Peptides against a protein of PDB entry 7AE7. Designs and how they scored, part 22

Target 1, 321 residues: chain A of PDB entry 7AE7
Amino acid sequence: KVYKDLREFLEVLEQEGQLIRVKEEVNPEPDIAAAGRAAANLGKNQPAVFFEKIKGYKYSVVTNVHGSWQNHALMLGLDKNTSTKDQFYELNRRWDKFPVPPNVVKREAAPCKENVIDKDINLFEILPLYRINEQDGGFYISKASVVTADPEYPDDFNKLNVGTYRIQVKDRDRVGIQALAMHDIAVQLEKAEAENKPLPIAITIGNNPLVTFMASTPVGYNQNEYEFVGALQDGVPMDIVKSDLYDHLYVPAGSEVVLEGHIIPRVRTVEGPFGEFPGSYSGARLQCEVKIDRITHRTNPIFENLYLGIPWTEIDYLMAL

## One batch from the design tools (peptide; aimed at target 1 P28)

Design b2_p13_6_s3 (made by RFdiffusion4, then SolubleMPNN; from b2_p13_6, 4 letters changed)
Fold by OpenDDE base, seed 4:
Structure b2_p13_6_s3 (fold): chain B 321 residues (1-321), chain A 13 residues (1-13)
Amino acid sequence: as target 1 above (321 residues)
Amino acid sequence: SAEEEILKAIKEA
């Protein structure tokens, strides 16, 4: 089975008994983290946790989507009881199908374009933001697939990067992004900043689970993650759509939320701390700042976010194969 | 059940 979006995957997870729906209103803190921890601590068959109602927010949250081998098997369109060995075998078999170019769909065919916010942007109105860890320095978007391009080669689709980066919400329309030197985004940012130019960016939230997987999987600078998604879909292209602000940026057609904007050149602001590892916080650092200029989103957007805690968490499953 | 454990964790949080 191939999934067009997060919703199709969540439907399958629910059908397979791998999604728990919390229907009662929860407090964003500490309830989301508590539930995520409880799900992770089940030891096996760890379900996604879907929160329908969050106090103070309009929209839903889902966490632990990739939080088990069962969920990982289902992501690959396999039986949930497929062994890790067989999952690995199948992943590698499909990997060899690279590249599988994506389909570019029309704007009107892309669910991520159902709603537009181009003024009075407030991230808190769209995303039920919460602290993942109690001592986090702010609210984090931890499971976004971030789209950037090489500013010297904006039309080179092979240099289009889809990566996962730590993103702290800084203001209603601003986020901090951790672009480490080891990330492809850092190379692209360096080129932009050399010219004192903004780097165009699209931060996509709530995607086809294979997009999230590939965004968390290192690939070559001249390899496009969407073409791997098609490979991992056993040769079925994924659907992408042109961003609203930038002709050279493409986002998953089915994204729940797309934050379009730019990294402000040569600006650094305090980001962190963040509880990336059990019992340790990464120190506060000066990191890049993104201005959000436009939001597109599905009606009733689902905020997909990570639960972070003691291994094994969903990040471990995302990196295990 | 998994659901009961999760709901319990929320209530105890």
Scores: peptide ipSAE 0.669, ipTM 0.970, DockQ to the pose 0.981
OpenDDE base, seeds 1, 2, 3, 5: peptide ipSAE 0.565, 0.605, 0.655, 0.610; ipTM 0.955, 0.961, 0.968, 0.962

Design b2_p13_6_s4 (made by RFdiffusion4, then SolubleMPNN; from b2_p13_6, 5 letters changed)
Fold by OpenDDE base, seed 4:
Structure b2_p13_6_s4 (fold): chain B 321 residues (1-321), chain A 13 residues (1-13)
Amino acid sequence: as target 1 above (321 residues)
Amino acid sequence: SAEEKILEAIKEA
């Protein structure tokens, strides 16, 4: 089975008994983290947790989507009871199908374009933001697939990067992004900043689970993650759509939320701390700042976010194969 | 059940 979006995957997770729906109103803190921890601590068959109602917010949150081997098997369109060995075998078999170019769909065919916010942007109105860890220095978007391009080669689709980066919400229309030197985004940012130019960016939230997987999987600088998604879909292209602001940026057609904007050149602001590792916080650092200029989103967008805690968490499953 | 454990964790939080 191939998934067009997060919603199709969540439907399958629910059908397979791998999604728990919390229907009662929860507090964003500490309830989301508490539920995520409880799900992770089940030891096996760890379900996604879907929160329908969050106090102070309009929209839903889902966490622990990739939080088990069962969910990982289902992501690959396999039986949920497929062994890790067989999942690995199938993943590698499909990997050899690279590249599988994506389909570029029309704007009107892309669910991520259902709603547009181009003024008075407030991230808190769209995303039920919460602290993942009690001592986090702010609200984090931890499971976004971030799209950037090489500013010297904007039309080179092979240099289009889809990566996962730590993103702290800084203001209603601003986020901090951790672009480490080891990430492809850092190379692209360096080129932009050399010219004192903004780096165009699209931060995509709530994607096809294979997009999230590939965004968390290191690939070569001249390899496009969407072409791997098609490979991992056993040769079925994924659907992408042109961003609204940038002709050279493409986003998953089915994204729940797309934050379009730019990294402000040569600006650094305090980001962190963040509880990336159990019992340790990464120190506060000066990190890049993104201005959000436009939001597109599905009606009733689902905020997909990570639960972070003691291993094994969903990040471990995302990196295990 | 898994659901009960998750709901309990929310209530205890």
Scores: peptide ipSAE 0.648, ipTM 0.967, DockQ to the pose 0.981
OpenDDE base, seeds 1, 2, 3, 5: peptide ipSAE 0.485, 0.492, 0.628, 0.584; ipTM 0.940, 0.941, 0.964, 0.958

Design b2_p13_7 (made by RFdiffusion4)
Pose (drawn by RFdiffusion4):
Structure b2_p13_7 (pose): chain A 313 residues (1-149, 158-321), chain P 13 residues (1-13)
Amino acid sequence: KVYKDLREFLEVLEQEGQLIRVKEEVNPEPDIAAAGRAAANLGKNQPAVFFEKIKGYKYSVVTNVHGSWQNHALMLGLDKNTSTKDQFYELNRRWDKFPVPPNVVKREAAPCKENVIDKDINLFEILPLYRINEQDGGFYISKASVVTANKLNVGTYRIQVKDRDRVGIQALAMHDIAVQLEKAEAENKPLPIAITIGNNPLVTFMASTPVGYNQNEYEFVGALQDGVPMDIVKSDLYDHLYVPAGSEVVLEGHIIPRVRTVEGPFGEFPGSYSGARLQCEVKIDRITHRTNPIFENLYLGIPWTEIDYLMAL
Amino acid sequence: SNAEEIEEKINNW
């Protein structure tokens, strides 16, 4: 099976006993992060945890979506009990199907374009943002796929919420931004960027794939789907930016020129906190989202947690 | 917070 969006994958997870629904209202901190750690601590058949009610927020959160070999196998469309080695072989075989060009769809057909917010941008009205770890510098979006511009790149970068319409980003960690970053800051021009949240599991998996192999990213997702192309749609504001047609939330924005502010600290996959450093800020100019969006976020702590599964094979 | 209750709920899964 191939997933057009996060919601089909969550449906498969729930049918396979790999998704827990928390119906009672929970507080943002530390409840969501504590549940993410506990789900990771179950050791075997760790499920995704779906929080339907978060105090003070309108929408729902899902965590630990990738955090088990069962979830990982289901992401690949295999039986949930497929061994890790067999999943490795299946990924090795599909790796060679690269490239599979994506299908570009019209705006009216992309679920991520159901709702538009073009003014008075407020991330908190859409995303139930919370603190992941006690010493984090702020509330983080820890599982976004970021799109920048065959020269289109998708990657995962931790995003700290700074204001209702502003976030932080480590721009010098996106090694295609940094030729256009010099030109843009030297000329005081903004650099367009897209932040996608709540995606097809293979899109997130591709976004965590090593940068050393300069692939075409979306064409790699079609390879992981064993030859089935993925659907992408043009962003509202920037014609050279394409986002997954099924994303739950799309934040279209730009990197603010000549602005450096304190970002962090935040957790890193080696199990420790990073330090606080001066990093770039991104202004959100537009939000498009599906009706009743789902905030797919990720807990990070002492290994093994969900990030290890996203990096392993 | 409901951290302990939610952890226990998940552990009883």

Design b2_p13_7_s1 (made by RFdiffusion4, then SolubleMPNN; from b2_p13_7 with E8K N11A N12S)
Fold by OpenDDE base, seed 3:
Structure b2_p13_7_s1 (fold): chain B 321 residues (1-321), chain A 13 residues (1-13)
Amino acid sequence: as target 1 above (321 residues)
Amino acid sequence: SNAEEIEKKIASW
């Protein structure tokens, strides 16, 4: 099976007995992290956890979507009991189908365009934000697929980058982003900052599970992650749509939330700490700052966020293959 | 706490 969006995948997880639905109102802290830890600690068949109601917020949260080998098999459209060896074999077989170019859909056909916010932007009205770890220095968006392009070659689709980066919420319309020198986004940012220009960015949340997987998988600078998603869909193209602010940025058509904006050139602000690994907090560092200029979102958007803990957690499954 | 009840529910699932 191929999934168009997060919602189709969550439906399959629920049908296959790999999703727990929490219907009662929860506190953002500590209930979401506690539930994620309990799910991870099952040791096998770890389900996604879907929170329908969160105190103080309008919308839902889902965690642990990639949190097991069973969920990983279902992501590949395989039987949930497919062995890790057979999943690895099938992943490698499909990888050789690269490139599979995506379909560019019209704006009116893209679910991520159902609602628009272009004034008085407030991230807290759209995302049920919470601290993932008890000692985190703020609220993190930890499972976003971040879209950027090469400022020197904006029309070269092969240089379009879709990556996962640590994002801290700074204000209603501002986020910090960790762009490490080893990441493709850092190369693109260096080019923009050399000219003292903003770097256009689209931060996408709640995607087709293979988009999230590929955004967490290192590829070559001249390789497009969307063309690998098509390969991992066994040759079925994924659907993308043009961003509203930028002609050269394309986002997944089915994204739950799209934050469009720019990295402010030559500005660095304090980011962190964040509990990336148990007992290992990355210290506070100076990181890049993004201004959010426009939001598009599906009606009743689902905030997909990462659960972090002692291995094996969701991040370990995303990085294992 | 609501957290403890949720943890017990998930652990027994």
Scores: peptide ipSAE 0.415, ipTM 0.929, DockQ to the pose 0.767
OpenDDE base, seeds 1, 2, 4, 5: peptide ipSAE 0.248, 0.282, 0.344, 0.325; ipTM 0.872, 0.886, 0.912, 0.904

Design b2_p13_7_s2 (made by RFdiffusion4, then SolubleMPNN; from b2_p13_7, 4 letters changed)
Fold by OpenDDE base, seed 4:
Structure b2_p13_7_s2 (fold): chain B 321 residues (1-321), chain A 13 residues (1-13)
Amino acid sequence: as target 1 above (321 residues)
Amino acid sequence: SNAEKIEQFILNW
């Protein structure tokens, strides 16, 4: 099984008994985090948790999508009871199929383009934002696949980077992004900032689960994560679409939400703290700031976000293979 | 609390 988007994956998770649907209205805090903890603490068959109704918000949240070996098997299109060993074997077998170039679809064929917001941008109207941890310095988007390119080689598709970075919401149209020196985005940002230019960015939320997996998996600077997604789909290309603002940025065609904008050159603002580990917060630091210039989204977009807690959490499953 | 109810709902799943 290959998934076009998050929705197809969530449907399979639900069919396989790997998704809990919370139909009652929840408070963003503390209910989402409480549910995530409970799901992670089941010790086996940890399901995704889908919140249909969130107080004060219009749209839904899903957490713990990658939160178990069963979910990981299903992500690979395997039987949910596939052993970790066999999952690892299959992952490695498929990895050798790299590169599998993506299909570029037309704008009208991309679900992420169903709705456009190009004025009066307010992230809080699109994303049911909440504090993941009680002591977090703000609201985080923790499971986004962030698309950037090399500003020196913008047309080199091999240098197109899809990565996962810590993103704090700073304002209605602004987010902080943690671009660490070890991240490919930091190399690209350095080049942009040398010229005092903005770095084009697309922050994609609610993707095909293999996109999220590959965005969290380190690859070479000259390797495109989308071409690995195709490999991990056993040679089936994934669908991408051109961003609205930038000819050189491509986003997953099925993304629930796409935040298009730019990293503001040579600007740093306070970001954090964030509870990356139980009882340990990464201190507040000066981090990059992104201005959001355009949003595209599916109708009734699902906000996929990470649960963080005591290992094994969703992030541990994403990094385990 | 609502959180406690949700936790119990999930733990009993």
Scores: peptide ipSAE 0.525, ipTM 0.951, DockQ to the pose 0.780
OpenDDE base, seeds 1, 2, 3, 5: peptide ipSAE 0.473, 0.468, 0.521, 0.497; ipTM 0.940, 0.940, 0.950, 0.945

Design b2_p13_7_s3 (made by RFdiffusion4, then SolubleMPNN; from b2_p13_7, 6 letters changed)
Fold by OpenDDE base, seed 5:
Structure b2_p13_7_s3 (fold): chain B 321 residues (1-321), chain A 13 residues (1-13)
Amino acid sequence: as target 1 above (321 residues)
Amino acid sequence: SNAEKIEKFIKEK
């Protein structure tokens, strides 16, 4: 089984008993985090949790999508009871199919383009934002696949980076992003900042689960994560579409929300604290700031966010392979 | 059910 988008994956998770749907209205805090912790504490078969109604918000949240070995097996299109060993074997077998180039689809064929917001941007109108941890310094987008390119080689598709970074919401149209020196985005940002230019960015939310997986998996600077997604789809190309603002940025065609903007050159603002691990908060630091200039989104967009409660967290599963 | 456990947990907080 190959998934075009998050919605197809969530459907399979629900069919397989690996998704719990919360139909009653919940409070963003503490209910989302509490439910995520409860799901993690179920032990075997840790399900995703889908919140249909969130007080004060129009749209839904899903969490713990990658939060179990069963969900990981299903992501690979395997039986949910496939052993971790067999999952690893299959992952490695498929990895050797790299590169599998993506299909570039037309704008009209991309579900992420169903709606456009290009003025009066307010992230709170599109994303049901909440504190993941009680002591977080703000609201985080913790499971985004962030697309950037090399500003020196913008047309080199092999240098197109799709990564997962810590993103704090700073204002209606501003986010802080943690671009560490070890991240490919930091190399690209350094080149942009050397010329005092903005770095184009697309922050994509609610993707094909293999996109999210590959965005969390380190690859070479000259390797495209989308070509690995195609490999992990056993040779089936994924669908990408050109961003609206930038000719050289491509986003997953099926993304629930795409935040297009730029990293402001040579600006650093306070970001954090964030509870990356239970009982450990990374301190507040000066981090990069992104201006959001355009949003595209599916109708009734689903906000996929990371569960970071008691281990095992989604990060543990995403990094375990 | 797992759903009932999660719903119960939400309601108890």
Scores: peptide ipSAE 0.278, ipTM 0.897, DockQ to the pose 0.129
OpenDDE base, seeds 1, 2, 3, 4: peptide ipSAE 0.038, 0.224, 0.143, 0.071; ipTM 0.715, 0.868, 0.829, 0.776

Design b2_p13_7_s4 (made by RFdiffusion4, then SolubleMPNN; from b2_p13_7, 6 letters changed)
Fold by OpenDDE base, seed 4:
Structure b2_p13_7_s4 (fold): chain B 321 residues (1-321), chain A 13 residues (1-13)
Amino acid sequence: as target 1 above (321 residues)
Amino acid sequence: SNAKKIEEFIKSV
């Protein structure tokens, strides 16, 4: 089984009994985090939690999508009861299929482009934002696949980076991004900032689960995560589409929300704390700021966000392989 | 609280 988007995966999770649907209106805080924690603490078969109604918001939230070995097996298109050993074996077998180049689809064929917002941008109108933890310094987008390119080699598809970074919402059209020196985005940003130029960025939310997995998996600077997604799809290419603002940025065709914009050169603003992100990701720091210039989104976009807590959580499953 | 109800709901599934 291969998934075009998050929705196809959520459908399979629901069919497999690996998704809990909360139909009652919930408060963004603390109800989403409480539910995510409860799901993570089930010990096994930890389901995704889908919130249909969020008080004060128009759209839905899903969390804990990668929150179990069962969900991980299903992500690989395997039986949910596939052993961790067999999942690892299959992952490694498929990894050797790299590269599998993605299909570039037309704009009209990309679900992520069903709706456009190019003025009066307000992230709070599109994303049901909440604090994951009470100690968080703000609202986080914690499960985005962030697309950037090398500004010196923008047409080198092998240098196109798809990574997961901590993103704090700063304003209606501003986010802080944690670009650490160990991340490929930091190399690309350094090049842009050397020339005092913006770094083009696309922040993609609610993707094919293998995109999210690969965005969380370290690869070489000259390796494209989308080509690994195709490998992990057992040789089936994923679908990507050109961003609206940038000819050199490609986003997953099925993304629920795409935030297109730029990292503002040589600007640093206070980001954090992010209370339950352990190690180098914890605490308040001066971080980069992104201006959001355009949003494209699916009709009734689903905000996929990470649940964080005491291990073992979905981030541990994403990083376990 | 609603959070407690949700936690109980999730634990019951």
Scores: peptide ipSAE 0.377, ipTM 0.911, DockQ to the pose 0.775
OpenDDE base, seeds 1, 2, 3, 5: peptide ipSAE 0.240, 0.287, 0.336, 0.319; ipTM 0.862, 0.879, 0.895, 0.889

Design b2_p13_8 (made by RFdiffusion4)
Pose (drawn by RFdiffusion4):
Structure b2_p13_8 (pose): chain A 313 residues (1-149, 158-321), chain P 13 residues (1-13)
Amino acid sequence: KVYKDLREFLEVLEQEGQLIRVKEEVNPEPDIAAAGRAAANLGKNQPAVFFEKIKGYKYSVVTNVHGSWQNHALMLGLDKNTSTKDQFYELNRRWDKFPVPPNVVKREAAPCKENVIDKDINLFEILPLYRINEQDGGFYISKASVVTANKLNVGTYRIQVKDRDRVGIQALAMHDIAVQLEKAEAENKPLPIAITIGNNPLVTFMASTPVGYNQNEYEFVGALQDGVPMDIVKSDLYDHLYVPAGSEVVLEGHIIPRVRTVEGPFGEFPGSYSGARLQCEVKIDRITHRTNPIFENLYLGIPWTEIDYLMAL
Amino acid sequence: SFYDERLKESNAN
């Protein structure tokens, strides 16, 4: 099976006993992070946890989506009990199908374009933001696929919420931004960027894939789907930016020129906090989202947690 | 508002 969006994958997970629904209202902190740690601590057949009600928020959160070998196998479309080695072999075989060009779809056909917010941008009205770890510098978006501009790149970068319409980003960790970053800051021009949340599991998996192999990113997702191309759609504001047609939330924005503010600290996969450093800020100019969006976020702590599964094979 | 308070809490650290 191939997943057009996060919601089809969550359906499969729930049918396979790999998704737990939390119906009672929970507080943002520390409840969501604590549940994410506990789900990771179950050790075997760790499920995704779906929070339907978060105090003071309108929408829902899902966590630990990738956080088990069962979830990982189901992401690949295999039986949930497929051994880790056999998943490795299946990924190795599909790796060679690269490239599979993506299908570009019309705006009216992309579920991520159902709702538009073009003014008075407020991330909190859409995303139930919360603190992941006690010593984090702020509320984080820890599982976004970020699109920048064959020169289109998709990657995962931690994003700290600074204001209702502003976030932080480590721009010098996106090694295609940093030729256009010099030109843009030298000329005081903004650099367009797209932040996607709630994606097809293979899109997130591709976004965590090493940068050393300069692939085409979306063309790699078609390879992981064993030759089935993925659907992408053009962003509202920037014609050279394409986002997954099924994303739950799309934040279209730009990197603010000549602005450096304190970002962090935040957790890193080696199990420790990072330090606080001066980083770039991104202004959100537009939000498009599916009706009743789902905030797919990720807990990070002492290994093994979901990030280890996203990096392993 | 609730979201203003949440933003304040996000920047407390």

Design b2_p13_8_s1 (made by RFdiffusion4, then SolubleMPNN; from b2_p13_8, 5 letters changed)
Fold by OpenDDE base, seed 5:
Structure b2_p13_8_s1 (fold): chain B 321 residues (1-321), chain A 13 residues (1-13)
Amino acid sequence: as target 1 above (321 residues)
Amino acid sequence: SKNDELLARSNAN
C-alpha cells in the first residue's frame, strides 16, 4: 500500500483501529495535548488522534500519526502487527532501491494548490495553533517538512533538502525556525546570508507519512529525501509539484498546507522555549525568522502536529527506525 | 530543467 497524501493514510489508520476521532468541540488548550497524552497511555497500540472541531478555529488537527509501531507498519504499507524486526528488515530492503525519482505533476493535479492566499496572510486562519506543552513560549509547527535548496546550486535536485525543524509561530505571517549548524538548511542559509540574500523556503504541513518520516531522517547533503520516499514506497515514485514562488523548490503534491516564503537574511529573533521532551525545555534563543509570502492549501486543510506529551513521544518512534 | 533532470533519473532506473 502506497499513500498519496495524509488523508489516505488517516483513512487506513481509522480502518485499522489506529485513529481516534474526537468529534466534540475541544479547546485548543489544554484539550489537544491532554487527549494526545490519553492516547499515549493506551500502551503499544497508540492511535493517531483526529480533532474535528477546535474552538476558535475553522479547521481540524491530527496528532500522533507516527506515534506507534503499528502506525509505522501501516506507513510502510505492512500489516499493523508486523514486528519491529520485520519493519526494520523491510525498510532496509527498500532503502537499497534509492534513488527513486519523484513524479513532477502539473499544478492543476496537485491537491495542495486547491486554495491560494497571497494577501493578508494570517496563519491562525489556516492552522489551529495551540501550545503543545504548557510552558511553551508560543505556538509551534512541529511536524512540517521544510523544503530548501542550495543557493549556489538551485537547480541541483540532489541538494534539495526536505527536513524537519522546530518552528515557532511569531506573527500572522512570521515564523521562527531553528536551523542548527548540523542541519543541511544551515549550510544553505549560510550561503544565502553570505550574499545578504533571502533563502527561499517552503514549509509543508500534512504530508504523505513517508515524506514526514524522511524529513526526520538524516541523509547526505547530496541526497534528496523525495528519492528515498520513492524507495520506501518500494519503487513507486511520490508526486511533487513546483512551488508557486520558486522554480527550484518542489513540494509534495498532496500537502495539506504549504507556507511559501523566505528566511530573512542576517535577522535573528527570540524563539522558545519549547518542550522538546517531557520535562525538558530548550531555552529561548535567537533564531532565524521566516516571512510567509504565500500559502497554498487543500480545502478543509488538516493541521498535522507532533505529539510530545509523555514517553514514548512521537519523535521517539520517528527516530527509532 | 529540474523536471528534465528528474525525468532523466527516472528513466535511468
Scores: peptide ipSAE 0.024, ipTM 0.555, DockQ to the pose 0.013
OpenDDE base, seeds 1, 2, 3, 4: peptide ipSAE 0.019, 0.000, 0.007, 0.018; ipTM 0.598, 0.288, 0.408, 0.540; seed 3 fails the geometry check

Design b2_p13_8_s2 (made by RFdiffusion4, then SolubleMPNN; from b2_p13_8, 6 letters changed)
Fold by OpenDDE base, seed 3:
Structure b2_p13_8_s2 (fold): chain B 321 residues (1-321), chain A 13 residues (1-13)
Amino acid sequence: as target 1 above (321 residues)
Amino acid sequence: SKNDELLAKSNEN
């Protein structure tokens, strides 16, 4: 089975008993994090947790989407009881199908384009933001697939990067992004900053689960994550669409929310602290700042965010395959 | 460009 978007995957998770739906209104803090911890305590078969109603917000949150081996099996379109060994075998078999080029769909066919916000941008109106950890210095978007390109080779699709980065919300239209020197985005940013130019960026939230998986998986600088998604879909291309602001950036057609903007050149602002691991906080650091210039989103967008709890965390599953 | 090839393929489908 192949999924076009997060919603198709969540439907399967629910059908397979791998999603808990919380229908009652919850407080964003501490209830979301508390429910995630409770789900983690259910044992090896950790479900996703879908919060339908969040006090003070209009839209829903889902956490722990990749939080179990069963969820990973389902992500690959396998039986939920597929052994870890067989999942690895199948993953490796499909990996050899790279590259599988994506389909570029028309704007009108892309669910992520259903709604547009191009003025008076307020991230808090679109995303039900909360502190993941009690001591976090702010609200984090921890499971976004961030799209950037090489500013010297903007039309080279092989250099289009889709990565996962730590993102702190800084203002209604601004986020901090952690672009470490080891990340492909840092190479692209260095090139843009050398010329004192903004780096175009699309921050995509609530994606096809294989997009999120590949965005968390290191690949070569000249390898496109979307072409690996097609490989992991057993040769079925994924659907992408051109961004609204940039001709050279393509986003998943099914994204719940797309934040389009730019990294402000040569600006660094305080970001953090963030509880990367239970009881371990990374200190405050100077990080890049993104201005959001346009939002596109699905009607009733689902905010997919990372669950950070007692090990094994969702990150551990994403990195273990 | 590879982008042009992708766009061309998308228009054929």
Scores: peptide ipSAE 0.030, ipTM 0.501, DockQ to the pose 0.013
OpenDDE base, seeds 1, 2, 4, 5: peptide ipSAE 0.022, 0.000, 0.000, 0.026; ipTM 0.597, 0.279, 0.282, 0.496; seed 1 fails the geometry check

